# Peptides against a protein of PDB entry 4N3Y: the designs that were tried, part 16

Target 1, 83 residues: chain A of PDB entry 4N3Y
Amino acid sequence: ETRDQVKKLQLMLRQANDQLEKTMKDKQELEDFIKQSSEDSSHQISALVLRAQASEILLEELQQGLSQAKRDVQEQMAVLMQS

## One batch from the design tools (peptide; aimed at target 1 K70, target 1 (a further copy) A69 V73 L80)

Design b2_p15_1 (made by RFdiffusion4)
Pose (drawn by RFdiffusion4):
Structure b2_p15_1 (pose): chain A 83 residues (1-83), chain B 83 residues (1-83), chain P 15 residues (1-15)
Amino acid sequence: as target 1 above (83 residues)
Amino acid sequence: as target 1 above (83 residues)
Amino acid sequence: EEVFQSLDEFEEQLE
């Protein structure tokens, strides 16, 4: 039946076009997510740079501490030997 | 001509459903791109994190080793002073 | 030499 059929096909076409709009919205959200995900990996690298910095500072302090310890032991030994 | 109209609507519905299938395929490609990009970046970052925590535990033990080394040398000074 | 041995070993660990 041609009249009922036109009405059914119009309903189906509307539903298909609504579904197409939603799926396009989803694509857009995924594209945005690619971007956000990229920024998150970057912030992870910044946190890693902070860890490297704290480590470099600590290592430097330990190097200085070793030097100081040698110097003072040298003086202590020199006196202990001046006797 | 509700019959010609029906034929037209059937064509439009076929075109919409083909478009929906294509756009769904595109979405899948984006989800796959996201997954591949995240796996890759995780591999790189997990590697940088492993290096960072190794530096950290080692430097911690070096703080200990420095104190211990100073103590060992002090005991040596104590023995050298028994003369 | 014996007294500085521990500090030299530690210096090698730092390198």

Design b2_p15_1_s1 (made by RFdiffusion4, then SolubleMPNN; from b2_p15_1, 8 letters changed)
Fold by OpenDDE base, seed 5:
Structure b2_p15_1_s1 (fold): chain B 83 residues (1-83), chain C 83 residues (1-83), chain A 15 residues (1-15)
Amino acid sequence: as target 1 above (83 residues)
Amino acid sequence: as target 1 above (83 residues)
Amino acid sequence: SEVMKPLEELEEKLK
């Protein structure tokens, strides 16, 4: 009886070890995926932020240019009216 | 001797089970983290893309306005020269 | 967990 119990325990131990190894592998794959995905997302977000900032700068420049152009037109109109 | 072997195997089996349970828990936590992180990143990226698109539209509008303003100034200058 | 149940049952039998 004890001998049979030993054999049964040995089998169960091997099964547990196999399951453990598989689970550890799966965990490692998930960790690798998380790492890569996080890095990719971070890079993409950073790029988008920089692009947004560049666009904001350009918008400010264009707004200034437009305002100046409108002022120039108004000034020329005033000159025409006074001449 | 066999009795001692049974006791040793029982201990090893318990240890293996404890490790397995811990590893399974860790795996589950990683899966949950991946899911949440992926969703959060997706939402953030989508928001940034929309913002970028809105900025692009505004830039086009401002460029058109600036071009028109410059044309208006040039036209007024021509009128002044011809008068 | 279900994975551990057979092992736990065996441990109980060996007590």
Scores: peptide ipSAE 0.092, ipTM 0.420, DockQ to the pose 0.004
OpenDDE base, seeds 1, 2, 3, 4: peptide ipSAE 0.022, 0.016, 0.067, 0.060; ipTM 0.363, 0.431, 0.462, 0.465

Design b2_p15_1_s2 (made by RFdiffusion4, then SolubleMPNN; from b2_p15_1, 7 letters changed)
Fold by OpenDDE base, seed 2:
Structure b2_p15_1_s2 (fold): chain B 83 residues (1-83), chain C 83 residues (1-83), chain A 15 residues (1-15)
Amino acid sequence: as target 1 above (83 residues)
Amino acid sequence: as target 1 above (83 residues)
Amino acid sequence: DEVMAPLDELEERLR
């Protein structure tokens, strides 16, 4: 019966709509997750990069200090040899 | 005494070197961590992007299906009215 | 159309 067929199609349409709405929500949640995850990772990596840069500065300072200390030892050795 | 001063400076130099080596290791570990973390995040995000794309395709298919279903209902209604 | 009205509304929401 045609009326029954129409009602069946209406049900199918409602079911499809429900699935569509669910899928739309799922997609949006994934996009939000990607965005948030990316932002969090970016912030963390940026912070760690800053730490690495601080370590680089310290390394440069220590290297300079070592060079100076070596020179100081050499100078003191020269004085010792003259004593 | 100059000799004692030299020995003190030698000790200071060794200590500074030890600190330098430690700092170099720490820096390298941070760089390795950043690299690994970035790669892991990149892979995860890429996988999630693919899932989002799959959802997009499904949405398009469902929208097409809904449009077709609506047309089918309209056609059946026309038949009903002629009965 | 009473039968089509809900479907029209549905399509509008999906647009």
Scores: peptide ipSAE 0.065, ipTM 0.502, DockQ to the pose 0.050
OpenDDE base, seeds 1, 3, 4, 5: peptide ipSAE 0.032, 0.063, 0.059, 0.089; ipTM 0.375, 0.493, 0.501, 0.428; seeds 1, 5 fail the geometry check

Design b2_p15_1_s3 (made by RFdiffusion4, then SolubleMPNN; from b2_p15_1, 10 letters changed)
Fold by OpenDDE base, seed 1:
Structure b2_p15_1_s3 (fold): chain B 83 residues (1-83), chain C 83 residues (1-83), chain A 15 residues (1-15)
Amino acid sequence: as target 1 above (83 residues)
Amino acid sequence: as target 1 above (83 residues)
Amino acid sequence: SSVLAPLEELEKRLA
């Protein structure tokens, strides 16, 4: 009976080790995934933020140019009305 | 001796189960973290993409307005030169 | 792997 108990415990130990190894591997894979995903997301967000900033700068320049152009038209119309 | 082996195996089994439970908990926590991080990143990227799209539309409108304003100035200068 | 080493060694001795 004691020998039977030893054999049963050996089996359970092997099963536990197998499950432990599998779970540890899965955990490590998830950690690697998190690291890679975080890096990818960070790079993508940085690129989008830079693009948004560039667009905002260009928008400001275009708005200034448009406002100046409108003022120039108004001034020229005033000169035309006077002459 | 067989009894000693049973006791040793029982101890190792308990240790393996404790480590297994801890590792499984850690794995689940990482899965939850990945889920939340992915959702946050997705929402942030979507918001940045929408902002970029809105900026691009506004840029097109401003470019059209600027071009039209420049044409208007040129036409008025031509009229002034004629009168 | 390091955590499993003692268990694996025990299995070898009892096999």
Scores: peptide ipSAE 0.123, ipTM 0.406, DockQ to the pose 0.004
OpenDDE base, seeds 2, 3, 4, 5: peptide ipSAE 0.037, 0.032, 0.049, 0.067; ipTM 0.474, 0.465, 0.478, 0.428

Design b2_p15_1_s4 (made by RFdiffusion4, then SolubleMPNN; from b2_p15_1, 9 letters changed)
Fold by OpenDDE base, seed 1:
Structure b2_p15_1_s4 (fold): chain B 83 residues (1-83), chain C 83 residues (1-83), chain A 15 residues (1-15)
Amino acid sequence: as target 1 above (83 residues)
Amino acid sequence: as target 1 above (83 residues)
Amino acid sequence: SEVLAPLEALEQQLA
């Protein structure tokens, strides 16, 4: 019966709408999550990059300092032994 | 007419299904993106953490070396000046 | 919401 078909279609349409709304909501939540997660990760990575760079610079400075100190010791001791 | 209502509902149902399928696909793509992005970020962060830790250890070693070198110089010069 | 509007309108019409 056509009437029964209408009833069936109405039910299916409501179900489809419900599912669509749910799926759209889920999608939106995921988009929001991606945005926030991306920002957080970017921030954290940037901080770590800066820290690593600072450490590398300091490492190089300390290496040079150590090398220079060794040279200074050698030079000063040589002078003293000659005097 | 009931027949016309059926036709209208059928059309709307098809449209709803099309939109639902599209939205579900979009959601899946976002989930996949999140998964991959999360893994990539995790990997990068882990690498940076390890690098930072290695640098810190080396920094401490170099600092100790420099300090020891300075002490050695002072001690040796003191001995030489006394002889 | 815009996607659902036509469907909701139809549901209301046939209710």
Scores: peptide ipSAE 0.125, ipTM 0.414, DockQ to the pose 0.004
OpenDDE base, seeds 2, 3, 4, 5: peptide ipSAE 0.023, 0.070, 0.062, 0.084; ipTM 0.437, 0.462, 0.460, 0.405; seed 2 fails the geometry check

Design b2_p15_2 (made by RFdiffusion4)
Pose (drawn by RFdiffusion4):
Structure b2_p15_2 (pose): chain A 83 residues (1-83), chain B 83 residues (1-83), chain P 15 residues (1-15)
Amino acid sequence: as target 1 above (83 residues)
Amino acid sequence: as target 1 above (83 residues)
Amino acid sequence: EVFEALDEFEEKLDE
């Protein structure tokens, strides 16, 4: 039946076009997510740079501490030997 | 001509459903791109994190080793003083 | 001999 059929096909076309709009919306959200995900990896690398910096500073202090310890032991030994 | 109209609507519905199938395929490609990009970046970053925590545990033990080394040398000074 | 412990530590620190 041609009349009822036109109405059914119009309903189906409307539903298909609504679905197409929603799926395009989803694509857009995924594209944005690719961007956000990239920024999150970057922030992870910044946190890693912070850890490297704290480590470099600690290592430097330990190097200085070793030097100071040698110097003062040299003096202590020199006196202990002057006797 | 509700019959010609029906034929037209059937064509439009076929075109819409083909578009929906294609856009769904595109969405899938984006989800796959996200997954692949994340796997890659996680590999790189997990590697950087492993290196960072290794530096950290080692430097911690070196703080201990420095104190211990100073104590050992002090004991040596104590023995050298018994003369 | 007294500086041996500090020299060993220095080698470990440089590694």

Design b2_p15_2_s1 (made by RFdiffusion4, then SolubleMPNN; from b2_p15_2, 9 letters changed)
Fold by OpenDDE base, seed 1:
Structure b2_p15_2_s1 (fold): chain B 83 residues (1-83), chain C 83 residues (1-83), chain A 15 residues (1-15)
Amino acid sequence: as target 1 above (83 residues)
Amino acid sequence: as target 1 above (83 residues)
Amino acid sequence: DVLAPLERFEEELEA
């Protein structure tokens, strides 16, 4: 009878709503995760980039210092030979 | 009448199923996005870490070279003064 | 709220 069909449809509707609610919750959690993960990654990457850049600057300074030291040694050797 | 209730429930059920299907699709797309994004980030971070480590090694070598050069200059200055 | 209409209908039928 139609009454039995109504009861069956009610059950099916409740089941569908339960699944929809769960799925929507899961989707929201994933969106939140993506947002947080993106922020964390962005900050981590930025920190590593800054570190790398700082190292590059220091390398340049050390290379200049090494070149200068080499020139100084060469100059002193020339003086020594002329002495 | 009960017949009208059945028709209404059928409509509601169809709507619920449509929403569920859409939401499940969206969830799957987000999962795929997370997986891809995680892999991309992991590789990018690893590359930056390796770059930073390589720079550190080079810095150590340059520092040693600079120290050696300084010692060489000092030695030659001593010889010059004794000459 | 996507579920609101369905929830209202469920409540109506249970009443």
Scores: peptide ipSAE 0.118, ipTM 0.435, DockQ to the pose 0.004
OpenDDE base, seeds 2, 3, 4, 5: peptide ipSAE 0.050, 0.045, 0.071, 0.110; ipTM 0.462, 0.494, 0.515, 0.425

Design b2_p15_2_s2 (made by RFdiffusion4, then SolubleMPNN; from b2_p15_2, 9 letters changed)
Fold by OpenDDE base, seed 1:
Structure b2_p15_2_s2 (fold): chain B 83 residues (1-83), chain C 83 residues (1-83), chain A 15 residues (1-15)
Amino acid sequence: as target 1 above (83 residues)
Amino acid sequence: as target 1 above (83 residues)
Amino acid sequence: SVLEPLEQFEKQLQS
């Protein structure tokens, strides 16, 4: 009977719509998650890069200071030897 | 006419199923993207953390060396003054 | 909005 077919199709259509709505919602949540996760990662990475760069600069300064101190010691030893 | 309603419902059902399939595919691609992006970010962050830690250790060593060098210079100056 | 036409049709058939 055509009436029964209509009722069956209506049910199937409702089920399809429900599933579509759920899937679309899930997709949207994933898109939101990706956006947020990407931003969080970007900021964290940037912070770590800045920290690493700051440490490298400090290392260079310390190395220069160490080299200078070594030179000063060598100079004083030379003076001591010649005294 | 019921027959016309059936035909209309059949068309709508097909359209809904097509849209559902597309949306499910898109969702799957997003999940795959999230997984890959998460792994990439995790590895990158871990590498940066290790690099930062290595720099910190080296900084500590350099600071100790600088302090020692400073003490050595001071000692030699004292000897020079007393000679 | 993608489901809007389908929902409207369902309401029409149920009326």
Scores: peptide ipSAE 0.134, ipTM 0.401, DockQ to the pose 0.004
OpenDDE base, seeds 2, 3, 4, 5: peptide ipSAE 0.064, 0.039, 0.076, 0.129; ipTM 0.427, 0.454, 0.464, 0.404

Design b2_p15_2_s3 (made by RFdiffusion4, then SolubleMPNN; from b2_p15_2, 8 letters changed)
Fold by OpenDDE base, seed 1:
Structure b2_p15_2_s3 (fold): chain B 83 residues (1-83), chain C 83 residues (1-83), chain A 15 residues (1-15)
Amino acid sequence: as target 1 above (83 residues)
Amino acid sequence: as target 1 above (83 residues)
Amino acid sequence: SVLAPLEEFEKRLEE
């Protein structure tokens, strides 16, 4: 009878709402996860970029120092050969 | 009447199903996004780590070379002073 | 599918 159908339909509607609520919660958690993960990775990437840049600067300085040292050695060798 | 109530409930159930379907789709898209984003960031982080490590190794080599160069200069200066 | 039971119920109501 129609009355029984109404009761059954009401039950199904409640079930649908329950599932919807659960799914919405899961979606919200995923959104939060994405946001947090994005922020964390962004900060980590920035830090690694800065570290790499610092190392590159240091490398340039060391290369300059090494080149200068080689020039100094060559100059002193020349003086020695002329003595 | 009960018949009208049934029709109203059917409409509400349809609406609930539509919303559930939409939410499930959105959730799936977020899951896919998380997966892809995680892979991309992981690869980028790994690459930056390798780059940083390579720079560190190069720095060590340059420091060793610089130290050796300084020693060589000092040795040649000593020879010069004794000539 | 999570919706399958509800969809089947809707079909039955329309019969």
Scores: peptide ipSAE 0.121, ipTM 0.385, DockQ to the pose 0.004
OpenDDE base, seeds 2, 3, 4, 5: peptide ipSAE 0.083, 0.077, 0.102, 0.081; ipTM 0.525, 0.524, 0.535, 0.526

Design b2_p15_2_s4 (made by RFdiffusion4, then SolubleMPNN; from b2_p15_2, 9 letters changed)
Fold by OpenDDE base, seed 1:
Structure b2_p15_2_s4 (fold): chain B 83 residues (1-83), chain C 83 residues (1-83), chain A 15 residues (1-15)
Amino acid sequence: as target 1 above (83 residues)
Amino acid sequence: as target 1 above (83 residues)
Amino acid sequence: SVLAPLEQFEERLQA
């Protein structure tokens, strides 16, 4: 009776340890996946932020240039009409 | 002797089960974290992509407008000089 | 539950 219980407990303990080892491996793989995915996403976001900022700066420059060009044309036309 | 072994094995089995349960919980939390983080990153990337696209379209429009404005000014000056 | 068989065994052993 007691001997049979010992044998059964030994088997169940081995099974529990096997399952624990597998679960720990799976957990580690998920941690690795999170780390890699986080790094990839961070880099992608940073790249898109930089691109957006560059475009915004160019937009401001173009808007300023367009406004200035309009003013310059108006001034030149005034000179033409006064000559 | 055998009785003492049974008691020891029972303790070790409980300890293994406790550790397994904790590890499974941690694994589940990581899976939940991955899911939420993936959704958040996907939304953030999509938002930045849309912003970048909008800026690019505006840039093209401004460039076209600037070129057209230049042509219009040249035409108007030609008319002024011919009158 | 993955632990159910082990838990059930422990309960039987302590009964």
Scores: peptide ipSAE 0.145, ipTM 0.414, DockQ to the pose 0.004
OpenDDE base, seeds 2, 3, 4, 5: peptide ipSAE 0.078, 0.081, 0.050, 0.079; ipTM 0.445, 0.493, 0.480, 0.446

Design b2_p15_3_s1 (made by RFdiffusion4, then SolubleMPNN; its pose is not in this set)
Fold by OpenDDE base, seed 1:
Structure b2_p15_3_s1 (fold): chain B 83 residues (1-83), chain C 83 residues (1-83), chain A 15 residues (1-15)
Amino acid sequence: as target 1 above (83 residues)
Amino acid sequence: as target 1 above (83 residues)
Amino acid sequence: SELQQQLQQLLEQVM
């Protein structure tokens, strides 16, 4: 009878709403996770980039120092040979 | 009347199901996005770490070379002064 | 989804 159908549909509607609510909650949690994960990775990447850049600068300085040292050695050797 | 209630509930149930389907699809897309984003960031971070490590090794080598060069200069200066 | 499938089946039975 129609009354029984109404009761059945009401139950189904409640079940659908419950599942919808759960699914929406899960979706929200995933969105939050994505946001947090993105921020964390962005910061980590930025830090690593800065570190790499600092190392590159230091490498350049060391290379300059090494080149200068080699020149100094060569100059002293030349002086020695002329003495 | 009960008949009108049945029709109303049927409509509501269809709407709920439609919304559920949409929400589930959105959730799935977010899961896929998280997976892909995580893989991409992981690879990028690993690459940056390797690059940083390579730079560190090179820095150590340059420091050793610079130290040796300084010693060589000092030795040649000593020889010069004794000539 | 199992629930979604069940809801669809029930919906088909009622309508």
Scores: peptide ipSAE 0.139, ipTM 0.421, DockQ to the pose 0.004
OpenDDE base, seeds 2, 3, 4, 5: peptide ipSAE 0.026, 0.059, 0.026, 0.015; ipTM 0.447, 0.458, 0.447, 0.349

Design b2_p15_3_s2 (made by RFdiffusion4, then SolubleMPNN; its pose is not in this set)
Fold by OpenDDE base, seed 5:
Structure b2_p15_3_s2 (fold): chain B 83 residues (1-83), chain C 83 residues (1-83), chain A 15 residues (1-15)
Amino acid sequence: as target 1 above (83 residues)
Amino acid sequence: as target 1 above (83 residues)
Amino acid sequence: SELRQQLSQLKEQVM
């Protein structure tokens, strides 16, 4: 009868709402996770990029120094040979 | 009356189910995004780490070379002074 | 997907 149908529908509605609430909570947790993970990754990547850049600068400096040092050695060797 | 109440509850239940379905879809999309983002970030970080390590190795090599070159220069200068 | 299917079934039951 109609009364029984009403009670059944009320139960089903409550169940649906409970499930909806649970799903919304889960969604929120995922959003929070995404946000935190994204920020952490971004910071880590940025730090690594900066460090890589610093290393590149140092490499260039060292290469220049090494080249100059080798030139100096060669020059002094030439002087020795000429003397 | 009861009949009207049944109809109202049926509508509310349909609405709740529609919202639930939408929320579930959104959750799934977030899960997919998290998965993809995590994988992408992991790969990028790994690549940067490897590159950083390669740079560190090169830096050490260059520093050693530079130090040796400078020692060689100094030695040759000493030889010049002694001759 | 199973939950979505359950929702679909629920909708059919209400209709």
Scores: peptide ipSAE 0.119, ipTM 0.415, DockQ to the pose 0.004
OpenDDE base, seeds 1, 2, 3, 4: peptide ipSAE 0.113, 0.065, 0.038, 0.058; ipTM 0.415, 0.433, 0.471, 0.459

Design b2_p15_3_s3 (made by RFdiffusion4, then SolubleMPNN; its pose is not in this set)
Fold by OpenDDE base, seed 5:
Structure b2_p15_3_s3 (fold): chain B 83 residues (1-83), chain C 83 residues (1-83), chain A 15 residues (1-15)
Amino acid sequence: as target 1 above (83 residues)
Amino acid sequence: as target 1 above (83 residues)
Amino acid sequence: DQLRQELSQLKEEVM
């Protein structure tokens, strides 16, 4: 009968709404997770990039120092040979 | 009347189910995004770590070379002064 | 959440 159908549909609607609410909550949790994960990754990558840049600068300085030291040795050797 | 109520509830149920389906799809998309983002970040971080390690090795080599070059210059200078 | 509010209203209408 129509009355029974109404009650059945009301039950089904409540169930659907409950599932919708749960799914929305799950979605929100995932959004929060994405936000946090993205921030963490961004910070970590930024730190690594900065460290890599610092290392690159130091490498260049060391290379320059090594080249200069080599030249100095060569000059001292030349003086030694000419004297 | 009961007949009108049945029709109304059927409409509301369809609407609720449509929203549920949409929300479930959105959730799935977020899950896929999280998975992809996590994989991408992991790969990027791994690459940066490897590069940082390579730079560290090169730095150590350059430092050793610079120290040796300095010692060589000092030795040449000592020979020069003693001759 | 707008959808949450609408869902709550829908529940009230059905009950």
Scores: peptide ipSAE 0.130, ipTM 0.418, DockQ to the pose 0.004
OpenDDE base, seeds 1, 2, 3, 4: peptide ipSAE 0.130, 0.073, 0.056, 0.067; ipTM 0.420, 0.451, 0.493, 0.493; seed 3 fails the geometry check

Design b2_p15_3_s4 (made by RFdiffusion4, then SolubleMPNN; its pose is not in this set)
Fold by OpenDDE base, seed 2:
Structure b2_p15_3_s4 (fold): chain B 83 residues (1-83), chain C 83 residues (1-83), chain A 15 residues (1-15)
Amino acid sequence: as target 1 above (83 residues)
Amino acid sequence: as target 1 above (83 residues)
Amino acid sequence: SQLQQELQQLKEQVM
């Protein structure tokens, strides 16, 4: 009977709408998760970059200090040999 | 005494070298950590992007299905009213 | 520095 067919199709339509709403919600949640994950990773990496930069500065200072210390030792050795 | 001064500076030089080696190691470990963290995040985000794409395809299919179902219901209602 | 450039590239790759 046509009436029964219509009622069946109306049910299918409601089910499809429910699934559509669910899928739209799931998609949005996934997009939000990706966005948040990317932002968190970006901030963490930025902080680590700053730490790496600090280490690089310290390394340069230590290398300069070592060079100066070497020169100082050599100078004092020269003075020592004069006496 | 100059000899004592030289010995002191030699000790300072050794200490500076030890600190330099430690700092170089720490810097390298930090660089490696950042690289690994970035790779892990990149792979995870790529996987999530694929999931989002799958959801988007499903959403499009469901929207098309809903439109077709609506048309089917309307057509059957027209047939019903003719009887 | 080369390190800073590489780290910046890694950051951009994740984004």
Scores: peptide ipSAE 0.076, ipTM 0.469, DockQ to the pose 0.021
OpenDDE base, seeds 1, 3, 4, 5: peptide ipSAE 0.047, 0.054, 0.074, 0.049; ipTM 0.367, 0.471, 0.470, 0.365; seeds 1, 3, 5 fail the geometry check

Design b2_p15_4_s1 (made by RFdiffusion4, then SolubleMPNN; its pose is not in this set)
Fold by OpenDDE base, seed 1:
Structure b2_p15_4_s1 (fold): chain B 83 residues (1-83), chain C 83 residues (1-83), chain A 15 residues (1-15)
Amino acid sequence: as target 1 above (83 residues)
Amino acid sequence: as target 1 above (83 residues)
Amino acid sequence: SLRQELQQFLEQVQQ
């Protein structure tokens, strides 16, 4: 009868709302996770980029030093050949 | 009256179900996004790590070369002083 | 899966 039908629908509605709330909570947690994870990853990548840049600069300096040293050696060898 | 109440509850139930479905879909999309993003970030970080390692090795090689070059220069200068 | 679980729940509610 109609009365019992109303009660049934009310129960189902409550259940649906409970599930909805739970699902919404889960969604929110995922959003929070994504946000945090994204921030962490971005910071980590940035740090690695900076480190790589520092290494690159040092590489260039060492290459220049090595080149200069080779030139100096060659010059001294030339002088040695003349003496 | 009861009949109208039933109709109202049925409508609310349908609306709740629709919202539940939508929220569930959104959640799934977030899960997929997290999975994909995590994989991408991990690969990117790994690539940067490898690059940094390669640079470090090259740095060491250049340092050794520079040191050797300096030694060679000093040796040649010593010979030059004797001649 | 959760999607399957939801589908079952929705079917139940619609009865």
Scores: peptide ipSAE 0.097, ipTM 0.399, DockQ to the pose 0.005
OpenDDE base, seeds 2, 3, 4, 5: peptide ipSAE 0.053, 0.056, 0.053, 0.057; ipTM 0.423, 0.470, 0.467, 0.420

Design b2_p15_4_s2 (made by RFdiffusion4, then SolubleMPNN; its pose is not in this set)
Fold by OpenDDE base, seed 4:
Structure b2_p15_4_s2 (fold): chain B 83 residues (1-83), chain C 83 residues (1-83), chain A 15 residues (1-15)
Amino acid sequence: as target 1 above (83 residues)
Amino acid sequence: as target 1 above (83 residues)
Amino acid sequence: SLRQQLQQFLEQVQQ
């Protein structure tokens, strides 16, 4: 019967709408997750880069210190040898 | 005494070298971590993008289905009204 | 945006 067919199709339409809404929500969640993940990763990497730069500075300081220490040892040894 | 000073400076030099080596290792580990984290994030985001694209396709299919269902309902209703 | 378009479509279908 046509009336029954109409009712059936109306139900199918509602079900399809529900499914569409659900899928739209899922897609939005994925997009949000991607955005958040990307931002978090970017911030974390930036922080780690800063830490690496701090280590770089420390390494330079240590290198300078080692050079100076070497010079000091050489100087003191020279004094000792001719004392 | 100069001799004692030399010995002290030699020890300080060794200690500084040890510290430098340690810091170099730490820096390398940070760089490796940044690289690995970046690559992992990139791969994960790519995978999520693909999933989002799959959802996009599904949404398009659902839209088409809903449009068709609406047309079907309208057609059946027209038949019913004039029956 | 696509999301806005989809929402508009959904609203149209529900009318």
Scores: peptide ipSAE 0.068, ipTM 0.471, DockQ to the pose 0.010
OpenDDE base, seeds 1, 2, 3, 5: peptide ipSAE 0.111, 0.067, 0.069, 0.063; ipTM 0.405, 0.434, 0.474, 0.425; seeds 1, 3 fail the geometry check

